# Designs tried in a protein design run: peptides against a protein of PDB entry 5TUV. Part 50

Target 1, 107 residues: chain A of PDB entry 5TUV
Amino acid sequence: KEVIDRLRYLKAEIEDLELKERELDQQKLWLQQSIKNVMDDSINNRFSYVTHEDICNCFNGDTLLAIQAPSGTQLEVPIPEMGQNGQKKYQINLKSHSGPIHVLLIN
Target 2, 107 residues: chain B of PDB entry 5TUV
Amino acid sequence: AQECQNLEVERQRRLERIKQKQSQLQELILQQIAFKNLVQRNRHAEQQASRPPPPNSVIHLPFIIVNTSKKTVIDCSISNDKFEYLFNFDNTFEIHDDIEVLKRMGM

## One batch from the design tools (peptide; aimed at target 1 E81 L94)

Design b2_p25_1_s3 (made by RFdiffusion4, then SolubleMPNN; its pose is not in this set)
Fold by OpenDDE base, seed 3:
Structure b2_p25_1_s3 (fold): chain B 107 residues (1-107), chain C 107 residues (1-107), chain A 25 residues (1-25)
Amino acid sequence: as target 1 above (107 residues)
Amino acid sequence: as target 2 above (107 residues)
Amino acid sequence: EEEEKKKEEEEKEKERKEKIIKKTL
């Protein structure tokens, strides 16, 4: 009896959790679309930038590259493998499909 | 007994997924707020300056920041159309996305 | 065709395993 009651309780709770999970999935989709709409707005797009000062305030002491690319640009960082010379290969691959990539040296 | 244990495991799995989804949703909310704050800041700054910033003085979204040692040698290979970039580093680097930068800026 | 698709999928999976970071901007 106790086991059966526990099973019934757990099944009901799991069903409620499934509903909650679906609700969160829908909220995520809605918010993602909202973000896209806000970013794609012509006025917001015109002002969607950071300055060199902003970047310099976030980081110190190092070489800073800013890489601006169109939305949908693919960024790939392979696992560092040993090169022919026994050096680890540290690489970044960028591929845009919609426009040129722009690189700025900040520091 | 075993069926109860299986359902308890499934219940816990769903609770963890829900928690993760809630966290991801919160991050998206913060992203949207940060973006709106950035746009507002930039609009106000341009109004005060009565001019837009120079084109090469700002980094437009979307972007990434690559942070590496000042001693790191960086080689860059660029396609003719500038749609493909290959960066080679002789040492480790860090990559930060625009969302992280906005967070560090306090947006 | 199925073997080629399987090889392409295996190559894509291998390539994915060889990537620390894969992101779309």
Scores: peptide ipSAE 0.376, ipTM 0.856, DockQ to the pose 0.476
OpenDDE base, seeds 1, 2, 4, 5: peptide ipSAE 0.381, 0.372, 0.365, 0.370; ipTM 0.854, 0.853, 0.855, 0.856; seed 1 fails the geometry check

Design b2_p25_2 (made by RFdiffusion4)
Pose (drawn by RFdiffusion4):
Structure b2_p25_2 (pose): chain A 104 residues (1-83, 87-107), chain B 106 residues (1-49, 51-107), chain P 25 residues (1-25)
Amino acid sequence: KEVIDRLRYLKAEIEDLELKERELDQQKLWLQQSIKNVMDDSINNRFSYVTHEDICNCFNGDTLLAIQAPSGTQLEVPIPEMGQKKYQINLKSHSGPIHVLLIN
Amino acid sequence: AQECQNLEVERQRRLERIKQKQSQLQELILQQIAFKNLVQRNRHAEQQARPPPPNSVIHLPFIIVNTSKKTVIDCSISNDKFEYLFNFDNTFEIHDDIEVLKRMGM
Amino acid sequence: SPVVERVKELQEKTHPYGFIFKLVE
């Protein structure tokens, strides 16, 4: 039949696709680890910053609010319901205080 | 028969997912070289100048909140711990450290 | 809503170091 070896063929490709994903899952997990190791060198943390000019060059006009918090800080944004509509940001920081810079 | 329809849908799924994973994989690589160059760029600027801490500098990780000039922004802290509440009377946008690094080049 | 769409886009991204984004329903 045309269908029964449309199966054997498809069932012979997905393992290549399955192993490819396993490989891609391993590559991503220790690429992320290598990223973590670089951003927590004490020398590299010293220069991991951006200036006002950089932000202004990438955001034309308007009011800009820069919010800085430690890693793992959670940011929750509810739906713009009505109650006047509500546009709000719920920030939760357990590892430390947050720093807010008003960009001009 | 429906064991044929199930695997063709599953195949495309795996394909569409494996493709997106290869995309975020190179984006992660781009994230590292952009971070390395950003660090190298700041070191070079410090040899021609040190900028003060609370001003003119934003440490990673961070977010950029963009809204209209006529938009009022409120900041509230309550009795509950580890909570921050920002209110806007109008729409806003949130951008990440990764995107701004891309917009600047590297 | 653009705000909801934007939060969904940020959730699709991988963040090994940084903010954790959540849409509240």

Design b2_p25_2_s1 (made by RFdiffusion4, then SolubleMPNN; from b2_p25_2, 10 letters changed)
Fold by OpenDDE base, seed 2:
Structure b2_p25_2_s1 (fold): chain B 107 residues (1-107), chain C 107 residues (1-107), chain A 25 residues (1-25)
Amino acid sequence: as target 1 above (107 residues)
Amino acid sequence: as target 2 above (107 residues)
Amino acid sequence: DSVVKNIEKLQSKIHPYGFIYKLVE
């Protein structure tokens, strides 16, 4: 009856939504690859930078470290826990596999 | 019927996932646009200056910005090949990726 | 913890390139 019709409608709609979701997944993957390609382009790569001024305009009042590293660099942050000295430990561990890491003090 | 309710819940779940994926896709589009704008800006600037910026004056992508209090003591240990870095902070920090920076720059 | 929340926020973003963020014990 009415319930059966509703079930049919819902099943059909869910099927359409599944197709839409797969489409979005493909588009996302394509765009991600596109961005990688654009950034890997020699000319674009040459000009893919920001200045100290750019950073200073975005932030104020604190110490700013700029860390540049190759894509794929692993950044690990331990969950802050109380140390033996009674102080929480705040750490950043960086590991690059394809090139050196460069650190700049902005201010 | 219970089956109808279950399908409606599933439908709603899928709709929410689609919405999230659409948002992510839009963010990726904005990332690509921002990057292209950055490259264009820098190309134009270097053309006007007739020279590239000093190497230590710019931060190449990909990068992160670590923001911490000016009172924070930062210790850094570096591997011989500069592929590994260990940062120790005596207080909290906040990390911002280059995507956020480009957004803040208005790219 | 603010640090944890910050990293989780970064992890939730789509990164076509760049750093891989991980919280560790």
Scores: peptide ipSAE 0.771, ipTM 0.934, DockQ to the pose 0.867
OpenDDE base, seeds 1, 3, 4, 5: peptide ipSAE 0.764, 0.762, 0.769, 0.769; ipTM 0.934, 0.933, 0.934, 0.935

Design b2_p25_2_s4 (made by RFdiffusion4, then SolubleMPNN; from b2_p25_2, 9 letters changed)
Fold by OpenDDE base, seed 2:
Structure b2_p25_2_s4 (fold): chain B 107 residues (1-107), chain C 107 residues (1-107), chain A 25 residues (1-25)
Amino acid sequence: as target 1 above (107 residues)
Amino acid sequence: as target 2 above (107 residues)
Amino acid sequence: DSVVENIKKLQSKLHPYGFQFKLLE
């Protein structure tokens, strides 16, 4: 009897959780689209940038490359593996579909 | 009893997924806020300066920052249309997205 | 590998307006 009651409770709770999860999924989708819309806005897009100073204030001590590309640009990194020359290969492959990629050396 | 245990496991799994989705939602909200703050900052700054910043002095979103040692040798191959880039590093690197940068900036 | 962990971390984040990160196996 106790087990039966527990089962009923759990099933009801799981149903509620399913609804909650779907709600969150919808909210996420909405917010993602909202962000895209905001960032695609002409005025916002005009001012959607950071400065070299901003970057320098966030990082120090190493070589910094800034890579700007259109939204949706694919960035691929192979798992580093030992090359024939005896060292691991560290690589970044970039592919844009809608516009040019820009690279800046910060420091 | 086993059925009860199975449902409890499922319940816990769903709760964990919901928690993760809630965290993601919060992150998206913060992203949007950070972006709006950035835009506002830049608009105000340009108003004060009465001019936009030089084109090569800013990094437009979306962007990434690649951080690597000063000793790292970087080779870059670029396609003719600049839609594809191949970076080769002789040592490790670390990539930071624009979201992290905005966070570090306090946006 | 630190590079792998870095990319996985980036992959776990949502980028509605950004790069799409992929680790090649």
Scores: peptide ipSAE 0.756, ipTM 0.932, DockQ to the pose 0.910
OpenDDE base, seeds 1, 3, 4, 5: peptide ipSAE 0.753, 0.748, 0.752, 0.753; ipTM 0.932, 0.930, 0.931, 0.932

Design b2_p25_3 (made by RFdiffusion4)
Pose (drawn by RFdiffusion4):
Structure b2_p25_3 (pose): chain A 104 residues (1-83, 87-107), chain B 106 residues (1-49, 51-107), chain P 25 residues (1-25)
Amino acid sequence: KEVIDRLRYLKAEIEDLELKERELDQQKLWLQQSIKNVMDDSINNRFSYVTHEDICNCFNGDTLLAIQAPSGTQLEVPIPEMGQKKYQINLKSHSGPIHVLLIN
Amino acid sequence: AQECQNLEVERQRRLERIKQKQSQLQELILQQIAFKNLVQRNRHAEQQARPPPPNSVIHLPFIIVNTSKKTVIDCSISNDKFEYLFNFDNTFEIHDDIEVLKRMGM
Amino acid sequence: DKPPIEFKTSLDFARPAFFYKSEEF
């Protein structure tokens, strides 16, 4: 039949696709780990910053609010319902205080 | 027969997912070289100048909140711990550290 | 009643980039 070896063919490709994903899952997990090791060198953390000019060049006009918090800080944004509509940002930081810079 | 329809849908799924994983994989690479160059760029600027800590500098990780000039922004802290509440009377946008690094080049 | 959450994320460098834009409904 045309269908029964449309199966055997498809069932012979997905394992290549399955192993490819396993490989891609391993590559991503120790690429992320190598990224974590670089952003926590003490020398590299010393220069891991951006200036006002950089932010102004990438955001034309308007009011800009820069919010800095430690890693793992959670940010929750509810739906713009009505109660006047509500536009709000819920910020939860367990590892430390947050720093807010008003960009001009 | 429906074992044929199930695997063709599953195949495309795996394909569409394996493709997106290869995309975020190179984005993660781009994230590292952008971070390395950003660090190298700041070291070079410090040899021609040190900028003060609370001003003119934003440490990673961070977010950028963009809204209109006529928008009022409120900041509230309550009795509950480890909570921050920002209110806007109008719409806003949130951008990440990764995107701003891309917009600046590297 | 509290509204449901439309967007939730955490700040970390070892992740893909995210973008959020609010709209009127």

Design b2_p25_3_s1 (made by RFdiffusion4, then SolubleMPNN; from b2_p25_3, 14 letters changed)
Fold by OpenDDE base, seed 5:
Structure b2_p25_3_s1 (fold): chain B 107 residues (1-107), chain C 107 residues (1-107), chain A 25 residues (1-25)
Amino acid sequence: as target 1 above (107 residues)
Amino acid sequence: as target 2 above (107 residues)
Amino acid sequence: SKPPIAFSTTLRLDQPSFHYVSKDL
């Protein structure tokens, strides 16, 4: 009886958790859409940038490369491999579907 | 007993996923706030300067920042099509997204 | 013939932030 009752309890709780998870998924979608709407607003879009100074203040001592790309751009980093000349290849692959990619050397 | 144990494992798995999703929702809310703060800052700054910033002095969202040693050689090329970019480094690098930058900026 | 991927993502503000450090694997 105790085991059977525990099984029933666990199954019921799992069902409730499934409902909660689906609710959170819906909330995430709603919030993501809200963010997109805010960012795509013409006025907000006009001012959606950071400055050279902003970046320099966030990082020190290294070469900084800023890469601007459209939302949805895919980013991949392959496992480093040895090149033909014996140099290891450290790479970033970007694939955009919505527009050009812009590259800026900060320092 | 074994069935109870299996369900308890499943229950715990779902609880952890729910917790993670709740945390992600909170982060998205903060991202939206940070973006709004950024826009407000930039609007105010341009009003004070009575002009927009020079095009190459700002980085539009979305973007990533790649930081690497000052000694690292960086090559950028377009491959396969107009929307595919390859960045080659002769040494290791780090990637930071725009969200992290906004956090570091205190937005 | 595509090399194995160590890391992949998309550029969007509507997702969790990420920080990646390239490593010799």
Scores: peptide ipSAE 0.549, ipTM 0.908, DockQ to the pose 0.830
OpenDDE base, seeds 1, 2, 3, 4: peptide ipSAE 0.530, 0.543, 0.542, 0.548; ipTM 0.906, 0.905, 0.906, 0.907

Design b2_p25_3_s2 (made by RFdiffusion4, then SolubleMPNN; from b2_p25_3, 13 letters changed)
Fold by OpenDDE base, seed 1:
Structure b2_p25_3_s2 (fold): chain B 107 residues (1-107), chain C 107 residues (1-107), chain A 25 residues (1-25)
Amino acid sequence: as target 1 above (107 residues)
Amino acid sequence: as target 2 above (107 residues)
Amino acid sequence: SEPPIAFSTTLSLAQPSFHYKSTDL
């Protein structure tokens, strides 16, 4: 009886948790769409930028590259491997589908 | 008894997923707020300056920041597909997305 | 052949933030 009652309780709770998880999934989708809409707004898009000063204030010491690319651009970093010249390959691969990629040297 | 244990494990797994999804949802909310704050800042700044910033002085979203040692040699090449870019480094690097930058900016 | 990928993502504000550090094995 105790085991049976525990089973019933757990099954009922799991059903409630399933509903909660689906609710959160839906909320995430709506919020992602909301963010997209806000960013795609013409006025917001016009002012959706940071400055060189902003970047310099966030980082110090090292060389900084800013790489701007269209939304949806794919970024890949391969595992470093030894190249033909005996040097390890440290790489960033970017694949854009909708526009140019721009690179700025900050420092 | 074994069934109870299985369901308790499942219950805990679902609770952890829900917790993670709640955290991710809150992050998205903060991202949207940060973006709106960025737009507001830039609008105000351009009003005060009575002009937009020079085109090459700003980094438009979305973007990434790559930081590496001052000694690192960096080169960039465009593949036969004009939308594919390859960045080569002779040493290790770090990548920060625009979301992290906005956080560091206090947006 | 293409080298194995250590990290991949898509640029978008509607995604979790990321910070990647390349490293030797």
Scores: peptide ipSAE 0.590, ipTM 0.913, DockQ to the pose 0.881
OpenDDE base, seeds 2, 3, 4, 5: peptide ipSAE 0.584, 0.583, 0.589, 0.587; ipTM 0.911, 0.912, 0.912, 0.913; seed 5 fails the geometry check

Design b2_p25_3_s3 (made by RFdiffusion4, then SolubleMPNN; from b2_p25_3, 13 letters changed)
Fold by OpenDDE base, seed 4:
Structure b2_p25_3_s3 (fold): chain B 107 residues (1-107), chain C 107 residues (1-107), chain A 25 residues (1-25)
Amino acid sequence: as target 1 above (107 residues)
Amino acid sequence: as target 2 above (107 residues)
Amino acid sequence: SEPPIAFSTTLTLAAPSFHYKSKDL
């Protein structure tokens, strides 16, 4: 029966897809660790920065804040709500757990 | 028939997850390349200048860029240990992570 | 009371890139 054959085919394909998905998961994990290792290297870490000029070249016409924070820093943006004066509040909350946060005004 | 339909739905779901994971993996690969290119660029630039850039002229990874109108008023509250920051804006803003910046830089 | 969060993330390397634009709801 066509349905029976289709069921067999689908089951076999799903099994193959499960294997492929696990392979991709492992590759992702490996690559993430690789990137971490590269960035944690003392020499690479020394040069893992962008310049003021880099930022200015990427953005035009706006006020720019550069916020450097340790890995693991939590960032939250509350839903805008009316403030005490009836003005909408637009906020960014940052919480670091491992070190200080640094802010640079670009323009 | 219902079993066949259920398996086809599962098959499609798995295919979509695999596609997404493949895309994410490619992004990570590009990130790794971008990091290496950034490091290489900075090393070369410092060699040519025979000195490191001024401390407050560079932004170390990881970082974010916040851009807003030139007219936006920004207030910042900082904890005593500089581990917690609260930014208040009187208008809308955008946040760009360091990876987006590297992409814009062509790394 | 803390307002509900429109966007939340953790700064980390080797993660998907993100972009956020604040907006009125």
Scores: peptide ipSAE 0.570, ipTM 0.911, DockQ to the pose 0.837
OpenDDE base, seeds 1, 2, 3, 5: peptide ipSAE 0.147, 0.032, 0.091, 0.143; ipTM 0.874, 0.853, 0.868, 0.873; seeds 1, 3, 5 fail the geometry check

Design b2_p25_3_s4 (made by RFdiffusion4, then SolubleMPNN; from b2_p25_3, 14 letters changed)
Fold by OpenDDE base, seed 4:
Structure b2_p25_3_s4 (fold): chain B 107 residues (1-107), chain C 107 residues (1-107), chain A 25 residues (1-25)
Amino acid sequence: as target 1 above (107 residues)
Amino acid sequence: as target 2 above (107 residues)
Amino acid sequence: SEPPIAFSTTLTLAAPSFHYKAKDL
């Protein structure tokens, strides 16, 4: 009896959790679309920037590069592996699909 | 009972997924808020200055920030089709996305 | 400042379609 009751309870709870998970999935989709819409708005787009001062306030002392790339650009930072000369390879690979990449030296 | 145990494992798995999804939603909400705050700040700043910021003085979203030593040599190569960019560093670097920057800015 | 660290990540920039002017380092 106890086992049967536990099984019934677990099945009911799992069903409720499935509903909750689907709800969250829909909310995520909605929120992602909302963010896209907000960022795509002409006024918001006009003001969607940070300043050099903003960046300098966030980071100290080292060389700072800002890389602007269009939506959908793929960024790959491979695991540093030994190169042909026995040196580790430190790389950033970018693949743009929608436009050019812009690079700025901040510091 | 094995059946109860299996369902309990499934229940726990679903609970964990739900927790993860809730966390992801919160992050998305914070991103949207940060972006809206950024836009508001910039609009206000430009109103006060009665002009937009000079070109190349701002970094438009989306972007990444690369932080490396001042001694690091950075080489950039572009593919034939200009869609792929390779940055080579002779030393380690840090990479930060625009979301992290907005967080550091307190947006 | 903290020394730079090696980083391994694959990221796709998620934003509306923007067009930028290409500029080299």
Scores: peptide ipSAE 0.043, ipTM 0.861, DockQ to the pose 0.080
OpenDDE base, seeds 1, 2, 3, 5: peptide ipSAE 0.029, 0.032, 0.038, 0.032; ipTM 0.855, 0.852, 0.853, 0.856; seeds 1, 3 fail the geometry check

Design b2_p25_4 (made by RFdiffusion4)
Pose (drawn by RFdiffusion4):
Structure b2_p25_4 (pose): chain A 104 residues (1-83, 87-107), chain B 106 residues (1-49, 51-107), chain P 25 residues (1-25)
Amino acid sequence: KEVIDRLRYLKAEIEDLELKERELDQQKLWLQQSIKNVMDDSINNRFSYVTHEDICNCFNGDTLLAIQAPSGTQLEVPIPEMGQKKYQINLKSHSGPIHVLLIN
Amino acid sequence: AQECQNLEVERQRRLERIKQKQSQLQELILQQIAFKNLVQRNRHAEQQARPPPPNSVIHLPFIIVNTSKKTVIDCSISNDKFEYLFNFDNTFEIHDDIEVLKRMGM
Amino acid sequence: EEEEEEEEEEEWAEEMNEKGERAFS
């Protein structure tokens, strides 16, 4: 039949696709690890920053609010319901205080 | 028959997912070279100048909140711990450290 | 139309959460 070996063919491709994903899952997991190792060298943390000019060049006009928090800080944004609509940002930081810079 | 319809749908799924994974894979690579160059760029600027800590500098990781000039922004801290509440009377946008690093080149 | 607006508002809140999770991951 046309269907029974449309199966054998498809069932012969997905393993190549399955192994490809396993490979891509391993590559991503130790690429992420190599990224974690670079952003926590003490020398590299020393220069891991951006200036006002950089932010202004990438954001034309308006009011800009820069919020800095430690890693793993969670940010929760609810739906714009009505109660006046509510636009709000819920910030939870367990590892330390947050720094807020008003960009002009 | 429906074992044929199930695997064709599953195949495209795997394909569409494996493709997106290869995309975030190179974006992660781009994230590292952008971070490395950003560090190298700041070191070079310090040899021609040190900027003070609370001003003119934003450390990673961070977010950028953009809203209209007529928008009022409120900051509230309550009795509950490890909580921050920001209120806006109008719409806003949130951008990440990765995107601004891209927008500035590397 | 009201159901479409509610879906757009949910999508917007999800996008803002994804950007926040990615920034502080």

Design b2_p25_4_s1 (made by RFdiffusion4, then SolubleMPNN; from b2_p25_4, 14 letters changed)
Fold by OpenDDE base, seed 5:
Formats: sequence, structure tokens, C-alpha cells
Structure b2_p25_4_s1 (fold): chain B 107 residues (1-107), chain C 107 residues (1-107), chain A 25 residues (1-25)
Amino acid sequence: as target 1 above (107 residues)
Amino acid sequence: as target 2 above (107 residues)
Amino acid sequence: SLKKELEEAKKLAEEKNKIGKKAFS
């Protein structure tokens, strides 16, 4: 009797958890759409930028590249491999589909 | 007995996923707040300056920051088509997204 | 070991890829 009751309890709880998880998934989708709408707003889009000073204040002592690309741009960082000259290849591959990629050297 | 154990494992797995999703949702909320704060800051700054910033002085979202040593040699080339870019580094580098930058800025 | 180093390199690359995907998603 105790085992049967425990099984019933667990099954019921799992069902409740499934509902909760689906609710969270929907909330995430809603919030993602909300963020997109806010960012795509004409006024917000006009002012959606950071400055050189902002970046310099966040990082110290190194070379900084800022790479701006359209949403949906594909970025790939391959596992470093040995090149023909015996040097490891450290790379970033970018593929955009909806606009140009803009690169700024900060430091 | 065994069935109870299986269900308890499943229950725990679902609880952990729910916790993770709740955390992700909170992160999205913070991202939205940070973006709104950024826009507000920039709007105010341009009003005070009575002009927009120079085009090459700002980085528009979305973007990434690549951080590498000052000794690192960086090569950039367009490959295959005008939408594909290849960055080559002779040493290691770090990548930071715009979300992290906004956090570091205190937005 | 070489295997361990390779696994670490894979993890680092994956982390960078994840950041890039998140940034431009």
C-alpha cells in the first residue's frame, strides 16, 4: 500500500512539473519576443550602441576588436590546428546573411 | 521499489531543468533592463552634446568583443563572398558578447 | 596527456562558439 501510494504521488508530481516546465518555456518565448520588439523599435535601435570609452573601461591592457554584425550571423571558432608552418591556427569565421560586418580596432 | 527509484530520478531531473529555466528567464529580464538603460543613457548624452557621436566612435548592437594580447598579430580577410569573414590570430583570444559588456558597464 | 589537452582545447572552442551564437542569435 505504501509503495503504491508513493508511485501515485510521484506520477502526479511529475505531471505538475511538466506543466510548470511548459509554462516557463512559454514565458521565455514571450520575453524573447519582447526583447526583440524593444530592440527593433526605431528609436531604441538608433541609440543601441556602446562607445570606445565604454569598451576600454571594461577591458584593460590588451588589443580589442569590436565586431558588429546583423542578428543571425553565424560565428565559428574552430579547434586550433597546426598550420603548414607548424603554427597553431586560431581563427574566427563569420558568415552574415542580412548585412555587412563592421570591425573596429579599439586598442 | 525500482519503479519508485526511476520516477524519483526523473522527478529530480525535471526539478533541475525547471531551476535552470527560471535562472535563464531572470537573465533575459536583466538583459532587457540593461538595454533600456543603455538607450536612455545614449539619448540623454546626445541631447546634452546636441549631436550624435561620430560613426566610427560607437559600436552598434549586436556585437562581440575579441580580446587578445597586444603582441598578437591579427589578419582579416573576406572569403568566398562579401558576407563571409575570416579572422586569423597567431595566438589565443577571448570572446565577449554584448550582454557581458553591458553588465560590466553597470547597465 | 595529449588526449586531455585536446579535450580542453575542444571545450575552449565550444565556449567561444557558444558566446558567438548567443551574441548574434
Scores: peptide ipSAE 0.517, ipTM 0.906, DockQ to the pose 0.905
OpenDDE base, seeds 1, 2, 3, 4: peptide ipSAE 0.147, 0.166, 0.152, 0.353; ipTM 0.859, 0.864, 0.860, 0.899; seeds 1, 2 fail the geometry check

Design b2_p25_4_s2 (made by RFdiffusion4, then SolubleMPNN; from b2_p25_4, 12 letters changed)
Fold by OpenDDE base, seed 5:
Order: sequence, then structure tokens, then C-alpha cells
Structure b2_p25_4_s2 (fold): chain B 107 residues (1-107), chain C 107 residues (1-107), chain A 25 residues (1-25)
Amino acid sequence: as target 1 above (107 residues)
Amino acid sequence: as target 2 above (107 residues)
Amino acid sequence: KEEEELKKLKEEAEKKNKIGKRAFS
């Protein structure tokens, strides 16, 4: 009896958790769309930037590259492998589909 | 019973996924707030300056920041498809997205 | 130890890839 009751309880709880997870998935979609709408607004888009000072205040002591690219741009960082001269290759691969990529040297 | 154990494992798995999704939703909310604050800051700043910033002095979203040693040699190559970029580094580097930058800025 | 080092490299690459995906998604 106890085992049967435990099974029924667990199955019912799992069903409730499935409903909760679906609810969270819908909320995520809603929030993502909301963010997109806010960012796509013409006024917001005009002012959607940071300055060199902003970046310098966040980081120090190193070379800083800023890479701006359109949404949907694909970024790939491969696992470092040995090059022809025996040193590891550290790379970033970028593929844009909807616009230019802009690179700025900050520091 | 073995079936009870299996369901308990499944229950715990779902609970962890729900927790992760709740955290992700919180991050999305913070992203939206940070973006709105950024826009407001920039609008105010341009009003005070009575002009927009120079084009090369700002970094528009979305962007990433690449952080590496000042000794690191960086090469940028553009493929035949001008929308594809390859960055080569002779040493390790770090990547930070715009979301993290806005957090560091206190937005 | 070599296997552990490879594991670390994979994890670091994955971390950077996730950041890039989040940035431009």
C-alpha cells in the first residue's frame, strides 16, 4: 500500500512539474520577444551603445577589442590546436548574415 | 521499489531544470532593465552635450569585448565572403558579452 | 594529466562559445 501510494504521489507531482516547466518556457518566449521589441524601437536603437570610457572602467591592464556585429551573427571559438610552428592556435571565427562587423581597439 | 526510485530521479531532474529556467528568466528581466537604463543614460548625456557622440567613439549593441595581454599579437582576416572574419591570437584571450559589460557598468 | 588538460581546453572553448552565442542571439 505504501509503495503504491508513493508511486501515485510521484506521478502526480511530476505531472505538476511538467505544467510548471511549460509555463516557464512560455514566459521565456514572452520576455525574449519583449526585449527584442524594446531593442528594435527606433529611439532605443539610436541610443543602444556604450562608450570607450565605459569599457575602460570595466577592464584594465590589457588589450581590449570591441567587436560589434548584427544579431544572428555566428561566433565560434575552436579548441586550441597546434600550429605549423608548434604553438597553439587561439582563434575567433565570426560569420555575419545580415550586416557588417565592426571592430574597435579600445586599449 | 525500483519504479519509485526511477520516478524520484525523474522528479529531481525536473526540479533542477525548473530552477535553471527560473534563473534564466531572472537574467532576462535584468537584461531588459539594464538596456532601458543604458538608453536613458545615453539620451540624457547627448542632451547635455547637445550633440551625438562621434561614430567611432561608441560601441553599439550587440557586441563582445575581447580581453588579452598587451603582449598578445592579434591578426584579423576577412574571408572572400566579406561577412566572415577570422581573428588570430598568439596567446590566450577572454570574451565578455554586452550583458556582462552592462552589469559591470551598474546598469 | 594530458587528458585533464584537454578537458580544461574543451571547457574553456565551450564557455567562450556560449558567451558568443548569448551576445549575438
Scores: peptide ipSAE 0.649, ipTM 0.917, DockQ to the pose 0.936
OpenDDE base, seeds 1, 2, 3, 4: peptide ipSAE 0.643, 0.640, 0.642, 0.646; ipTM 0.915, 0.914, 0.915, 0.916

Design b2_p25_4_s3 (made by RFdiffusion4, then SolubleMPNN; from b2_p25_4, 11 letters changed)
Fold by OpenDDE base, seed 5:
Structure b2_p25_4_s3 (fold): chain B 107 residues (1-107), chain C 107 residues (1-107), chain A 25 residues (1-25)
Amino acid sequence: as target 1 above (107 residues)
Amino acid sequence: as target 2 above (107 residues)
Amino acid sequence: DLEEELEKLKEEAEKKNEIGKRAFS
């Protein structure tokens, strides 16, 4: 009887958790759409940028590249492999579909 | 019983997923707030300057920041089509998304 | 340990890939 009662309790709790997870999924969907709407607004889009100073304040002492690309751009960083000269290959592969990629050197 | 143990494992798995989704929702909320603050800052700054910033002095969202040593040699090439880019580094590098940058900026 | 080093490299690459995915999603 105790085992049966525990099983019933667990099944009921799992069902409640399933409902909660679906609720969170819905909330995420709505929030993502909200963010998209805010960013796609013409006024917001006009002012959706950072400056060289902003980046320099966030990072110090390094070479900095800023890479701007359209939403949906695919980025791939492969596992470093040995090159022909025995040096490891460190790479970034980018593929955009809807517009150009812009690269800025920040010094 | 074995069935009871299986359900307890399932319950724990679902609890962890829910926790992860709750955290992701919080990050999205912060992202939206940061973006709105960025837009407000830039709008105010341009009003004060009475002009927009030079085109190559700002980085439009979405973007990533790549940082590496000053000694790192970086090569950039366009391959296959105009929308495909390959970056080669002779040493390790770090990548930071615009969301992280906005956080570091205090937005 | 080569196996451990390979695993670390895999994890680092995956981390960078996830950052890129989030950035341009």
Scores: peptide ipSAE 0.645, ipTM 0.913, DockQ to the pose 0.935
OpenDDE base, seeds 1, 2, 3, 4: peptide ipSAE 0.641, 0.638, 0.642, 0.642; ipTM 0.911, 0.910, 0.912, 0.912

